# Designs tried in a protein design run: peptides against a protein of PDB entry 6EJA. Part 60

Target 1, 276 residues: chain A of PDB entry 6EJA
Amino acid sequence: VEYMPANPVRIAFVLVVHGRASRQLQRMFKAIYHKDHFYYIHVDKRSNYLHRQVLQVSRQYSNVRVTPWRMATIWGGASLLSTYLQSMRDLLEMTDWPWDFFINLSAADYPIRTNDQLVAFLSRYRDMNFLKSHGRDNARFIRKQGLDRLFLECDAHMWRLGDRRIPEGIAVDGGSDWFLLNRRFVEYVTFSTDDLVTKMKQFYSYTLLPAESFFHTVLENSPHCDTMVDNNLRITNWNRKLGCKCQYKHIVDWCGCSPNDFKPQDFHRFQQTARP

## One batch from the design tools (peptide; aimed at target 1 R240 W254 G256)

Design b2_p27_8_s2 (made by RFdiffusion4, then SolubleMPNN; from b2_p27_8, 12 letters changed)
Fold by OpenDDE base, seed 2:
Structure b2_p27_8_s2 (fold): chain B 276 residues (1-276), chain A 27 residues (1-27)
Amino acid sequence: as target 1 above (276 residues)
Amino acid sequence: SKELEELLSTLTEAQRESYLLLLEELE
């Protein structure tokens, strides 16, 4: 028996796409589309053909919109974070779209679980944020991610400018650049003027692969730190005994355990410890 | 990741002259 939530969450899917893989995107979109969710699509400024294709799709569905602004993003570029942040602001300003969760996707993503399963799970844990940490030595992570290096994105290229220090008092974390964030946290990231958010936005504007670390770091150091779940519901096994299985197959998939496959007591195993 | 390491290895310091100004902004 499937769990049916009384008040199902509605998801804002933010798709950041580029290139010419319109057919792939179309297939993925059809697979993830649901009338109760919202789809906000950013097409790279250089991908005009894809943009035209996406516009055609958006005209067919009232819950699909395309960003009126377009950035020239590069893989690893700081502009990717800017894209997410601006998309978050836009989505929060869309009062006619009452979404509860923010989920980022690319054209290469594909759902491995049903919409009902995802919605049921997120509806049960609507107050949580799902970010997968690297699970390694943090110092090593910092070095490997180049977080102690200063970068500048210019002319579709990342330029290394030199060394930098991690701000004092900040516990840096990161891992997957795929995350599921609740509206409350997105509001915090978007509108908070506290020192943490302000400094981190500035810090990560000169960061390589910022999406792999920004939201993790902000969340863990914020008043919302107790809402973090070390799982992005993409490629992590929740509980092998319960049949929850997600694995990386060179394609970013999303999956999750339904309430039938996930016991409430298991939640604590994935919850991160609150940080000061 | 391997991809990140490869990316890092290809990055240049061509804009290093702007480093001091950016450093002040980040500190």
Scores: peptide ipSAE 0.020, ipTM 0.392, DockQ to the pose 0.037
OpenDDE base, seeds 1, 3, 4, 5: peptide ipSAE 0.020, 0.010, 0.008, 0.011; ipTM 0.396, 0.369, 0.369, 0.307; seeds 1, 5 fail the geometry check

Design b2_p27_8_s3 (made by RFdiffusion4, then SolubleMPNN; from b2_p27_8, 13 letters changed)
Fold by OpenDDE base, seed 3:
Formats: C-alpha cells, structure tokens, sequence
Structure b2_p27_8_s3 (fold): chain B 276 residues (1-276), chain A 27 residues (1-27)
C-alpha cells in the first residue's frame, strides 16, 4: 500500500508481555518503534526481571510507558481482557498521547510490513475497526470457546463452574485476539454505561479466552457496528519449517511472526516482500 | 499455540494438567 496520508494516524501499541523474553521483546520493540506512535507495556506481575528491563526501555523513550499496575495474566484468562480494558482507560486518560488506533501485541509478534504501510492503511480507514471473525459456524464457535459455560479465573487458572446462557438479543462473535480498534470505539467500550457494554463486561469476566470474542461481540451489537471490518490485518505463522507466510487479504495485511523465525538480515527482505 | 505453551509453562504441573483437561472438555 502506497498512500501518503495528509493526517497520518498515530497508534497506541499495547504490549502484553511475560516471562524472560527480554531479548525477544527488545528485538520486536526495535522493529515496531516509531517516534510518532505510543507504546504502553504491561508486564505480567510474575515477571519482575522483564519488568525491570522494560522500565529501562521506557526511560529511554518519551513515547513508551509501562503500566503502573500489573496483573497475573494467563493466555485464556479473563485477566487478559481486564488488562486490555484497563490499558484502554489509561490511554484515554493520557491527554499528552493523541493516539488514533489501539493495537495489541505480544513479545512474540514481529512485523513483516513497514510502518508506512500500516499507517497509510489505517489513515485511509481511520473510522473502521478491524477484527477477524472465526468465519465458521457460530454455534460451533460458541461451544468450542465455551461461551455457554461459566469460568472463574483463580490462581492463574481457569475453572469451569457450570453452564450459562448467552444474553438474549446479543449476537456473539469472535475469532482472533488480535485487533485494531479506533479511538472512538475504545472510548465507547471504556466509558459507555449502556446495557450492552455493562452486560458484556460482566459476561466476559467469566469467559475463557475473552479477548477473542469480547470486542467482536460488543462492536457488532453496538451503535458502531457499521465500522466492523472482518480483518485484523495480522497473521502470525508459527510454523518454523515454512517460515512466515501471510494469507492473501483483499485489503492489506500487517503480518506478524515469531521473532525467532527471523534473522536480522531477513527483516528488510520481509518488509519488502509483496503480498502473496 | 506457542503463546499458550509459554504461558502454561508458568503454571504448576497440576494446573497445566487441569487446564489441558478443561481444554479437551471444550472440544
């Protein structure tokens, strides 16, 4: 995508990181860092070493901050959604950070497209929200995701408590837990007191893998439903044997791979690679 | 998948087993 926007969007990258992958995070950070964007990093409460490292980085860059609060998150835990929601609130309260888009990342992500491509695309579609749906039978999705079941996160573990009903009138959707959300929608999710947002926050507090469904569901049932784009612009390939491969997308893609799949010398090549 | 594995590695053996069992039940 070659588009030079007159008013380029600024992105708030929210990084949720854990473990001891400092080197990996550093590599990823260097790859995605740009002076015009903002980086808000949450380090798992249990990852003190990583936290120290991230703090060190944040002190070097004015547009990098670390969450003053830290949660113990797990991959399928409700706490992950809480982390995103709280991060969104924090970012909205940071008046000195005029971001336009919210993008979540992990330490395992590695961009294979240029910043310019991403910015150009988002600047063109700044009023849209990008979430990838599962693209299959929704009933099956509900069952597989356990949306009709009640879970409780405790001691870094998800416990199934029993069955539950999906709220009436709500069209549940989901898919990828990677999303690109515009500020307006983030504001809605954060501050709206309508029945939808309120009920969904409660509902997903007891949901397995909430980040894969919460924002999809809220968006599609909200007054902002028309802004939904069934594309998160991100594809992660974990197959080391085949390397990073991106699926062809009609619009654009901003694929991510594990940094371990890349050699430093390969980075520029991947950025230059045309869409398949 | 790798993210899941990484996070599961932070759990106790008992927790990991419980999680995996739960995941199977959801299939």
Amino acid sequence: as target 1 above (276 residues)
Amino acid sequence: EEEEKELLATLSEEQRESYLLLKEELK
Scores: peptide ipSAE 0.016, ipTM 0.481, DockQ to the pose 0.066
OpenDDE base, seeds 1, 2, 4, 5: peptide ipSAE 0.013, 0.011, 0.000, 0.005; ipTM 0.355, 0.356, 0.235, 0.358

Design b2_p27_8_s4 (made by RFdiffusion4, then SolubleMPNN; from b2_p27_8, 14 letters changed)
Fold by OpenDDE base, seed 1:
Structure b2_p27_8_s4 (fold): chain B 276 residues (1-276), chain A 27 residues (1-27)
Amino acid sequence: as target 1 above (276 residues)
Amino acid sequence: SAELEELLSTLSEAQRESFNLLLEELE
């Protein structure tokens, strides 16, 4: 339902980018840009060319900033979670950016609705958090995600160190690594000193693809658990053949994609992201 | 190589598909 909310939410979009696809990134940025939202861009430490290009973009828009710190993230690496967490902290400390929602994006990830529809929807459900769950057997999910295995990110590689147990009393969940989180929950994740947040940050520091599970798990085991909506309101078109540049064989870099046109075969993705 | 296989085996199905990795080859 599209309507004009009296107090429309403002969104902080966090973009984690790497590679050299500056034109593709520019195209994607133009497609998602709106003057009422905020854009915080992290460029991989190794992507100096792209960093220069992104800096140029940030100088053209007052609501676009680039992280002053840069991490070298690898595909599936635990450092990606660190990037998000630090970005969240930064955004909370930006008192001049009154954002209401945190949304992470890639070049191949888009809200499934128009900006107006998205804002209207989120304004109506501003107290909710949107995380898409795997929706399958949880034990199978744990095994497939390697959550019962200990990993270490070192020398641009994820190393399996051994087996581990899921912390007692924690219900693990996960799915998509694309999420829409309200400011209140982001504040909780960033500043809470309770055992849940502390232990989960530690646990997921040794987790493969932590962003696919960390926020789900923390949310569902937190006092904010009743705010969970099993939908991320996104359409993600990861299609290597159509524009994604990925380094997965040696796992030294994070995957970066250019904006792709949706094809009829992508229809199933729309069904999976139906509006709640 | 073994480490890579371990990494790939722990990826989500969606991620593996996105990178044109066949689950049958990893399971």
Scores: peptide ipSAE 0.011, ipTM 0.385, DockQ to the pose 0.094
OpenDDE base, seeds 2, 3, 4, 5: peptide ipSAE 0.009, 0.017, 0.007, 0.006; ipTM 0.389, 0.429, 0.390, 0.395; seed 3 fails the geometry check

## One batch from the design tools (peptide; aimed at target 1 L209 G256)

Design b2_p28_1 (made by RFdiffusion4)
Pose (drawn by RFdiffusion4):
Structure b2_p28_1 (pose): chain A 276 residues (1-276), chain P 28 residues (1-28)
Amino acid sequence: as target 1 above (276 residues)
Amino acid sequence: SDAFMADLRDWVETHEHIDRVHGEGEAL
């Protein structure tokens, strides 16, 4: 990541944000901002204060826009995938924004390498997609995710409605819902009418935590399967002894886990050279 | 760079808790 690319990638950051931490969002935005990238910010419908603050930012910079539509993106809700898919369509239709990669971030994310290094790395691997799979037993993953259960999002709640079959003829996979996808794959997901994309969009409209497996499943079974890199370029601070308290039991008909916040004792983790 | 790592250290020490939209199903 030390070299200087002659044809650097331009990155579309899609920020899916909620809550009250506007100053921390502005600090993270400062760290990731570059005039040659693009920023498309979705603010949860329920976070009006944060939305007003985000509008000030978008009014200041030409390469920053806010989604005019806003969803109530509850934990594990089917609406998160809807949010990503609509944002991808919007971004592809913005012809004045010639972006090469799609990177999703929340208000709780932070870069651990400089923009120069990120651009250099992605410029070398601009035809790859970066998704992290669970890598363990797949039947256990399907069960723990509830992928063989039918869910419906209404009234800001995920309702478990019954069982369903895993469709035959495709491999189902999943893992992290943080990723980096290149423009060519995003176009395929958005505009393809082939049997895989059409049926997976239907299947995942009624799926808990859809973003943790929709893009994995589509990519691995698509003509772009040979572009997958099993690394999302993220460090996620999972600590299952603390983060798996079924804390979302009132929002979804399921038990879930979330990553812990980093502390000072974790700083050495951001210096690991093991993987990018 | 050292300036970037210093900013990162400061952020790690001073960042706020934010409720999660992202997570995983039951523990694997």

Design b2_p28_1_s1 (made by RFdiffusion4, then SolubleMPNN; from b2_p28_1, 14 letters changed)
Fold by OpenDDE base, seed 3:
Structure b2_p28_1_s1 (fold): chain B 276 residues (1-276), chain A 28 residues (1-28)
Amino acid sequence: as target 1 above (276 residues)
Amino acid sequence: SEAFLEELREYIETHESIPSIYGSGEPL
């Protein structure tokens, strides 16, 4: 049983979607839709069919909007971080949407807890930021992620240009690119002009898989570092045997992995209750 | 609720695979 918060948090769900799976997206949307939350949807620039479908949805609900700008979001592309940063700015400028948390989703996501459970939990921890770290050797993480390599996104490709150094004095961290960020931290990331934010935005504009470490790194090196919770409230199906085949070499000058779809045999994994 | 879990089960059974733009890296 979840307690009923006196001042329940309102969530800005940012959906970054691509492809043609409009039906699937619709199902997921219906599963997470609530009148008290907000939904800001970015559709890949190349996904015009999906864009049309999403626009139709946005016309039906006042708390659903579609980004007027669209990027080609490729695997591991720096543009993904740009998408999040721009969406954050947009959401902060929407004064009629008083959201408390930023949550990113894809069309492949699906809720495994009820809205009431999520709201109750976030209302209890409204001052925290939820980012999942890799939990292993950080040096290895840097190497595997290519953080010590310079990348340039151009023509829907991530070009590896050469080696680079991690900025001095910065404690790099990362892990999952799925997170829950409170408005206060999003404001900091969006509007701060301090050296940390400025430097990291520049650094990560040439970074592979930037969303997996940008927010972690900024948060942990910021005055808000004490607000981090090493839990992103997500279950991701990692199977390296199936998901790590360097399948993106045609898109990026790097090898990559991706999570795998959950199967019916995985259902038992969702019946467990875990709290940070 | 049972209804919630059933919907989740049905979704898992019937969802389509979408090419991912997310993941982790390994050196080339």
Scores: peptide ipSAE 0.527, ipTM 0.923, DockQ to the pose 0.703
OpenDDE base, seeds 1, 2, 4, 5: peptide ipSAE 0.121, 0.171, 0.169, 0.029; ipTM 0.707, 0.745, 0.730, 0.619; seed 4 fails the geometry check

Design b2_p28_1_s2 (made by RFdiffusion4, then SolubleMPNN; from b2_p28_1, 13 letters changed)
Fold by OpenDDE base, seed 5:
Structure b2_p28_1_s2 (fold): chain B 276 residues (1-276), chain A 28 residues (1-28)
Amino acid sequence: as target 1 above (276 residues)
Amino acid sequence: SEAFLQELREYLETHESIPSIYGEGEPL
């Protein structure tokens, strides 16, 4: 993309963070910060040190806010979806933040290209939603994700309660839980009272790794289905050999993988702009 | 559209979008 858009999109970046990795978060923030975008950060309820650090950052930048509510999130927990959904609602209610796209970030996942290139591209295709599908057999995906199993998040654990069926008439899809969603679709997910959204919110409240499937499934079954792009425009530090060791079995009654955080020396590749 | 796909390819350059899904099934 070589042109400057006349009406450039503005991005709401959402970060869900936990632990004590303040320095890592700071590095990531510096790499992705731009004055024209917005940053909404949720800190795990148990991560008080990190929360204090993030609050300090938010006080320094007018376009950085921290969620006033905090959830205790766990790997694979249904609460992650709740966190995103509530964040979406909050962002839609912030009339002083005219964002056009919702983009979640982590230390293991960054947008490719420069900020200018991203903005130019999204400005040209502002009506599209960018979600990467799993690209494998759907039945296998369902089995591996445990979508046909009922989970309950309680006491910082995902309990597997039993089997369940996928709702009738729903085309299930999923993949990466790192995506770019336009405001219109976020509005639909947040405020629609149709059967699809209502049913899926209920279904995914008892789902393992809900963010990897909820938005894909809702989008593809919604009136907005034609807006899906099977690409999340990301680079992810995904190494299955290193990240797939069923290391979360103490937290969830399931096996899973995790990407690895990028190292400090990698951040120069993802730096979008200098801080103003 | 084909135009979009072409622009997407150009945007992606050599970067491949990898489906980084986390679920691996029941624990052994």
Scores: peptide ipSAE 0.465, ipTM 0.900, DockQ to the pose 0.104
OpenDDE base, seeds 1, 2, 3, 4: peptide ipSAE 0.434, 0.409, 0.395, 0.457; ipTM 0.888, 0.868, 0.869, 0.894

Design b2_p28_1_s3 (made by RFdiffusion4, then SolubleMPNN; from b2_p28_1, 14 letters changed)
Fold by OpenDDE base, seed 4:
Structure b2_p28_1_s3 (fold): chain B 276 residues (1-276), chain A 28 residues (1-28)
Amino acid sequence: as target 1 above (276 residues)
Amino acid sequence: SAEFEQWLREYIETHESIPSIYGEGEPL
């Protein structure tokens, strides 16, 4: 018997989209849309056509809004974290949207659980935060992520400026840049003025792929550390063969990988993973 | 809770084939 929550959680989905991913976005949106949830969509500043399309959608639904500000994000850019942080602040200031969880998505993501399953699960564990760690050697992770390197995002490029040290007393962690965060932790990240949050915001403003590590690191070093669950509830089309060929050297002074967008042919994977 | 741990184990097992996502980068 599926758990039926008496007070079901409401989710704020933050969609970060760019380029020509209109079809993927439409599919994903249809899959995740529910009247009781909230959808806050950021469209890349350069993606004007997509922005117009998203605006049209937002006008049809009262629980769908588009960010009035738009950033020109690049792969691995620090601005992606800024996008999430600003979205979090906006969502917290929207008093008419009583959301309980923050979930980030892109057009490359797809839900692996039904809405009912997701809501039931999160309603049971509304005090938890879900972040997937890399599960490998931490020193290797730091090196591979370039966390010990200083980056500057400027002119649509991530410039590697030099070496840096991890702040003393901070245990760095990371992995997936897809997370499910409860409102309480989002409030902490957004409004806390403690040394941890302040230092980490500064540190990660010069970090490559900051979303893969910022929230992990902040959470694990915070008073909320006991709320961490090492998992997420989404599927991403990560094709190692196609995605790990240093394809972004032209915009980042680093070699990295990127997941591919879902295609209709990938549906078989969803069926396999969505089984109860 | 025991229920959560069981759920998590089942979740991990069912999703074992899903690759983990992280940077896996290297210096240029």
Scores: peptide ipSAE 0.035, ipTM 0.493, DockQ to the pose 0.121
OpenDDE base, seeds 1, 2, 3, 5: peptide ipSAE 0.021, 0.023, 0.022, 0.029; ipTM 0.491, 0.470, 0.434, 0.450

Design b2_p28_1_s4 (made by RFdiffusion4, then SolubleMPNN; from b2_p28_1, 14 letters changed)
Fold by OpenDDE base, seed 1:
Structure b2_p28_1_s4 (fold): chain B 276 residues (1-276), chain A 28 residues (1-28)
Amino acid sequence: as target 1 above (276 residues)
Amino acid sequence: SEEFLEELREYIETHESIPSIYGEGEPL
C-alpha cells in the first residue's frame, strides 16, 4: 500500500498497562504515537506509580486520555474483557474523538508496517475486522483454553468452579487477543441487545482469557461475520519455550503461556511509526 | 474478494500473524 487515502482512518489505540514499567511504556508510546490517532490508556488499579506517570503523559497530549475508572486486572482474568468493553463504550461516547478503528496494544505485540501503510490499508478496507484465529482444531482450542470450564474472578484469582457447556447454536472461535476492529463492529458489540451479544457477554464474564475468544465468537456468529479477516496485522514476540511454563498457576486455576515484551533490540522487526 | 486477498498478502508479506493462544490446559 503506497497511496494516500482521501479519507484516512483514525485509530483509537487502547493500552492496558500494569506494573512499574514506565520506561517500557514510554518506549512503546513513542513508537506508536501519531497526532492523528487517539490513545486511551487503562492503568491497573494497583499500579499507582505507573498511573501517575501515565497521567502526566496524558496532560501533555490532547489525543491521550486515561480511563477515569481502573480495574484490578490479572493474567487470564475476565476483567480484561470488561476493561476492553468499557473502554469501547467510553470511546464511542467521546464525540470529540472521531476514530474509525479500535486497536489494542501491548509491549509484546506491535502492528506491522509503518503508520502510513497501516492507515492506507485500513482506509481501503475500513469495513473489515482483523482477528487472527487459532488455526487449530476447534475442539482442542476449547479444551486448552478452558472455554468449557466456568471461572470466577475473585480476590485477584481466577477460580475454576466446574464444567460448563458451550451455548447451543454458537460457533466458538478464538486466537490472538490483539485485534483491529472497525467502529461499526465495536458499536454492535457495545450497544446491541440481540441474543448473541447478550449471551456472549454473560458467558465470557466467567471465562478464562476472554479476550482471546469473545470478539472472534461474537463476530463470526453475528450479521457482521463476512467482515472477518483471519489476520491481525501484528508481529508478536512469541516464544513458547520461554513463555509456556504454567507460570500463572498461582493466579489462575489453569495453565497458560505469554509472549515476551519486545526489547529495544527487537524493534527492527517492525517499522516504527514516524512522528510528525 | 480476490483483490483484497492479494493486497492482504502483499501487506503482510513474510510477517507471520501468530495467534496468541495462552491457554495450555489444566495444571498438573
Scores: peptide ipSAE 0.378, ipTM 0.860, DockQ to the pose 0.106
OpenDDE base, seeds 2, 3, 4, 5: peptide ipSAE 0.341, 0.233, 0.267, 0.165; ipTM 0.843, 0.766, 0.810, 0.745

Design b2_p28_2 (made by RFdiffusion4; failed a check: the pose's geometry)
Pose (drawn by RFdiffusion4):
Structure b2_p28_2 (pose): chain A 276 residues (1-276), chain P 28 residues (1-28)
Amino acid sequence: as target 1 above (276 residues)
Amino acid sequence: AEEERLAEQLALMEKHNGHHGAAWVEDF
């Protein structure tokens, strides 16, 4: 990541944000901002204060826009995938924004390498997609994710409605819902009318935590399967002993886990050279 | 009542870093 690319990638950051931490969001935005990238910010419908603050930012910079549509993106909700898919369509239709990669971030994410290094790395691997799979037993993943269960999002709640079959003829996979996808793959997901994309969009409209498997499943079974890199380029601070308290039991008909917040004792983790 | 319920959900998510999560992580 030390070299200087002659044809650097331009990155579309899609920020999916909620809550009250506007100053922290502004600090993270400062760290990731470059005039040659693009920023498309979705603010949860329920976070009006944060939306007003985001509007000030978008009014200041030509390469920053806010989604005019806003969803109530509850934890594990089917609406998160809807949010990503609509944002991808919007971004592909913005012809004045010639972006090469799609990177999703939350208000709780931070960069751990400089923009120069990120651009250099992605410029070398511009035809790759970066998704992290669970890598363990797949039947256990399907069960723990509830992928063989039918869910419906309404009234800001995920209702479990019954069982369903895993469709035959495709491999189902999943893992992290944080990823980096290249423009070619995003176009395929958005505009393809082939049997895989059409049926997976239907299947995942009624799926809990759809973003943790929709893009894995589509990519592995698509003509772009040979572009997958099993690394999302993220460090996620999972600590099961603390983060798996079924804390979203009132929002979804399921039990879930979330990553812990980093502390000072974790700083050495950001310096690991094991994987990018 | 309904607005309170939605506010409580959002506050819960904010408290428990509800930006990213997974059910499968419990066993992996």

Design b2_p28_2_s1 (made by RFdiffusion4, then SolubleMPNN; from b2_p28_2, 15 letters changed; failed a check: the pose's geometry)
Amino acid sequence: SMEEELQKKLELQEKNNGWSGSGFLEDF

Design b2_p28_2_s2 (made by RFdiffusion4, then SolubleMPNN; from b2_p28_2, 16 letters changed; failed a check: the pose's geometry)
Amino acid sequence: SREKELQEKLDLMEENNGDRGSGALADF

Design b2_p28_2_s3 (made by RFdiffusion4, then SolubleMPNN; from b2_p28_2, 12 letters changed; failed a check: the pose's geometry)
Amino acid sequence: SEEERLEEYLELQEKYNGYSGSGAWEDF

Design b2_p28_2_s4 (made by RFdiffusion4, then SolubleMPNN; from b2_p28_2, 15 letters changed; failed a check: the pose's geometry)
Amino acid sequence: MREEELQQKLELQEKNNGYSGSGAQEDF

Design b2_p28_3 (made by RFdiffusion4)
Pose (drawn by RFdiffusion4):
Structure b2_p28_3 (pose): chain A 276 residues (1-276), chain P 28 residues (1-28)
Amino acid sequence: as target 1 above (276 residues)
Amino acid sequence: SQAELDEDLKEWLEEEQPESAEGEGDGL
């Protein structure tokens, strides 16, 4: 990631944000901002204060826009995938924004390498997609995720409605819902009417935590399957002893886990050279 | 630079951080 690319990638950052931490969002935005990238910010419908603050940012910079539509993106909600898919369509239709990669971030994310290094890395691997799979037993993953259960999002709640079959003829996979996807794959997901994309959009409209498997499943079974890199380029601070308290039991008909916040004792983790 | 980013990361780690939007299913 030391070299200087002659044709650097331009990145579309999609920020899916909620809550009150507007100053921390501005700090992270400052760290990732470059005039040659693009920023498309979705603010949860329930976070009006944060939305007003985001509007001041978008009014200041030509390469920053806010989604005019806003969803209540509850934990594990089917609406998160809807949010990503609509943002991808919107971004592809914005012809004045010639972006090469799609990167999703939340208000709790932070870069651990410089923009120069990120651009250099992605410029070398601009035909790859970066998704992290669970890598362990797949039947356990399907069960723990509830992928063989039917869910419906209404009234800001995920209702478990019954069982369903895993469709035959495709491999189902999943893992992290944080990823980097290239423009070619995003176009395929958005505009393809083939059997795989059409049926997976339907299947995942009624799925808990859809973003943790929809893009894996579609990519692995699509003509772009040979572009997958099993690495999302993220460090996620999972600590199961603390983060799996079924804390979202009142929002979804399921038990879930979330990553812990980093502390000072974790700083050495950001310097690991093992994987990008 | 990376050195400036490391100093900023040290300050960021000392702060109360926002809730993460990432998660995973843990079954029933």

Design b2_p28_3_s1 (made by RFdiffusion4, then SolubleMPNN; from b2_p28_3, 10 letters changed)
Fold by OpenDDE base, seed 4:
Structure b2_p28_3_s1 (fold): chain B 276 residues (1-276), chain A 28 residues (1-28)
Amino acid sequence: as target 1 above (276 residues)
Amino acid sequence: SEEALLEELKEWLKEKQPESLSGEGAGL
């Protein structure tokens, strides 16, 4: 029996898109669109054609908006985190959009669960935050991620400036750049002026792939630490078969798939296999 | 794969010699 919540949660989907992935984006958007959710789309500053297309879509739906600002987000750049943080602020300031959860997506992502399943699950666990840790030795993770190195994003390039120390007393964690955060935690990250948030924002402004670690680290060291749901399961089998990166299989499955490997026909197959 | 490319990028960035570009963040 599928759980039907009395007060279903509403989701703010933040889509960070770039390049010429118009068809992929349209497909993904159609798959995740629901009238009760909200969609906030950032298009890379360099992707003007895509931006025009997305603007056209946004005019057709009242619950779809495009960021008035645009960043040049490079792969692994600190600007990606800035994009998320600014999007969070914007979404919190949109008083006409009463969202309960924040989910980040790219044009390569595709849902393998139904909207009803997602809403039912999140409505049951509305006070939780969902992040995926690396599941390895933390020291090795720090080294591999270069968290002990100082980077500067400048002129669409990541420059390594030198070594740095991780702030004392901070438990660093990370893994996937896919996260599902409740509104309360997003409010904390956005508006808190405590030492943790302030220091971490500064620290991660000079971090490679900051989105893979920032929210993990802030959450685990915050007063909200007990709300963390850690899912270390990577669906490697799906990655091989479908060319997709899937996360949170036991909770809510989203896959980042190569357009060449993932067909709409596969969606029905995935929904059938996704029986709890 | 995207994952392989990302890992390659990470390693490449890590292996790149430090370049003096800015003094910002030196206190971190």
Scores: peptide ipSAE 0.012, ipTM 0.401, DockQ to the pose 0.024
OpenDDE base, seeds 1, 2, 3, 5: peptide ipSAE 0.020, 0.016, 0.016, 0.019; ipTM 0.452, 0.413, 0.410, 0.397; seeds 1, 2, 3, 5 fail the geometry check

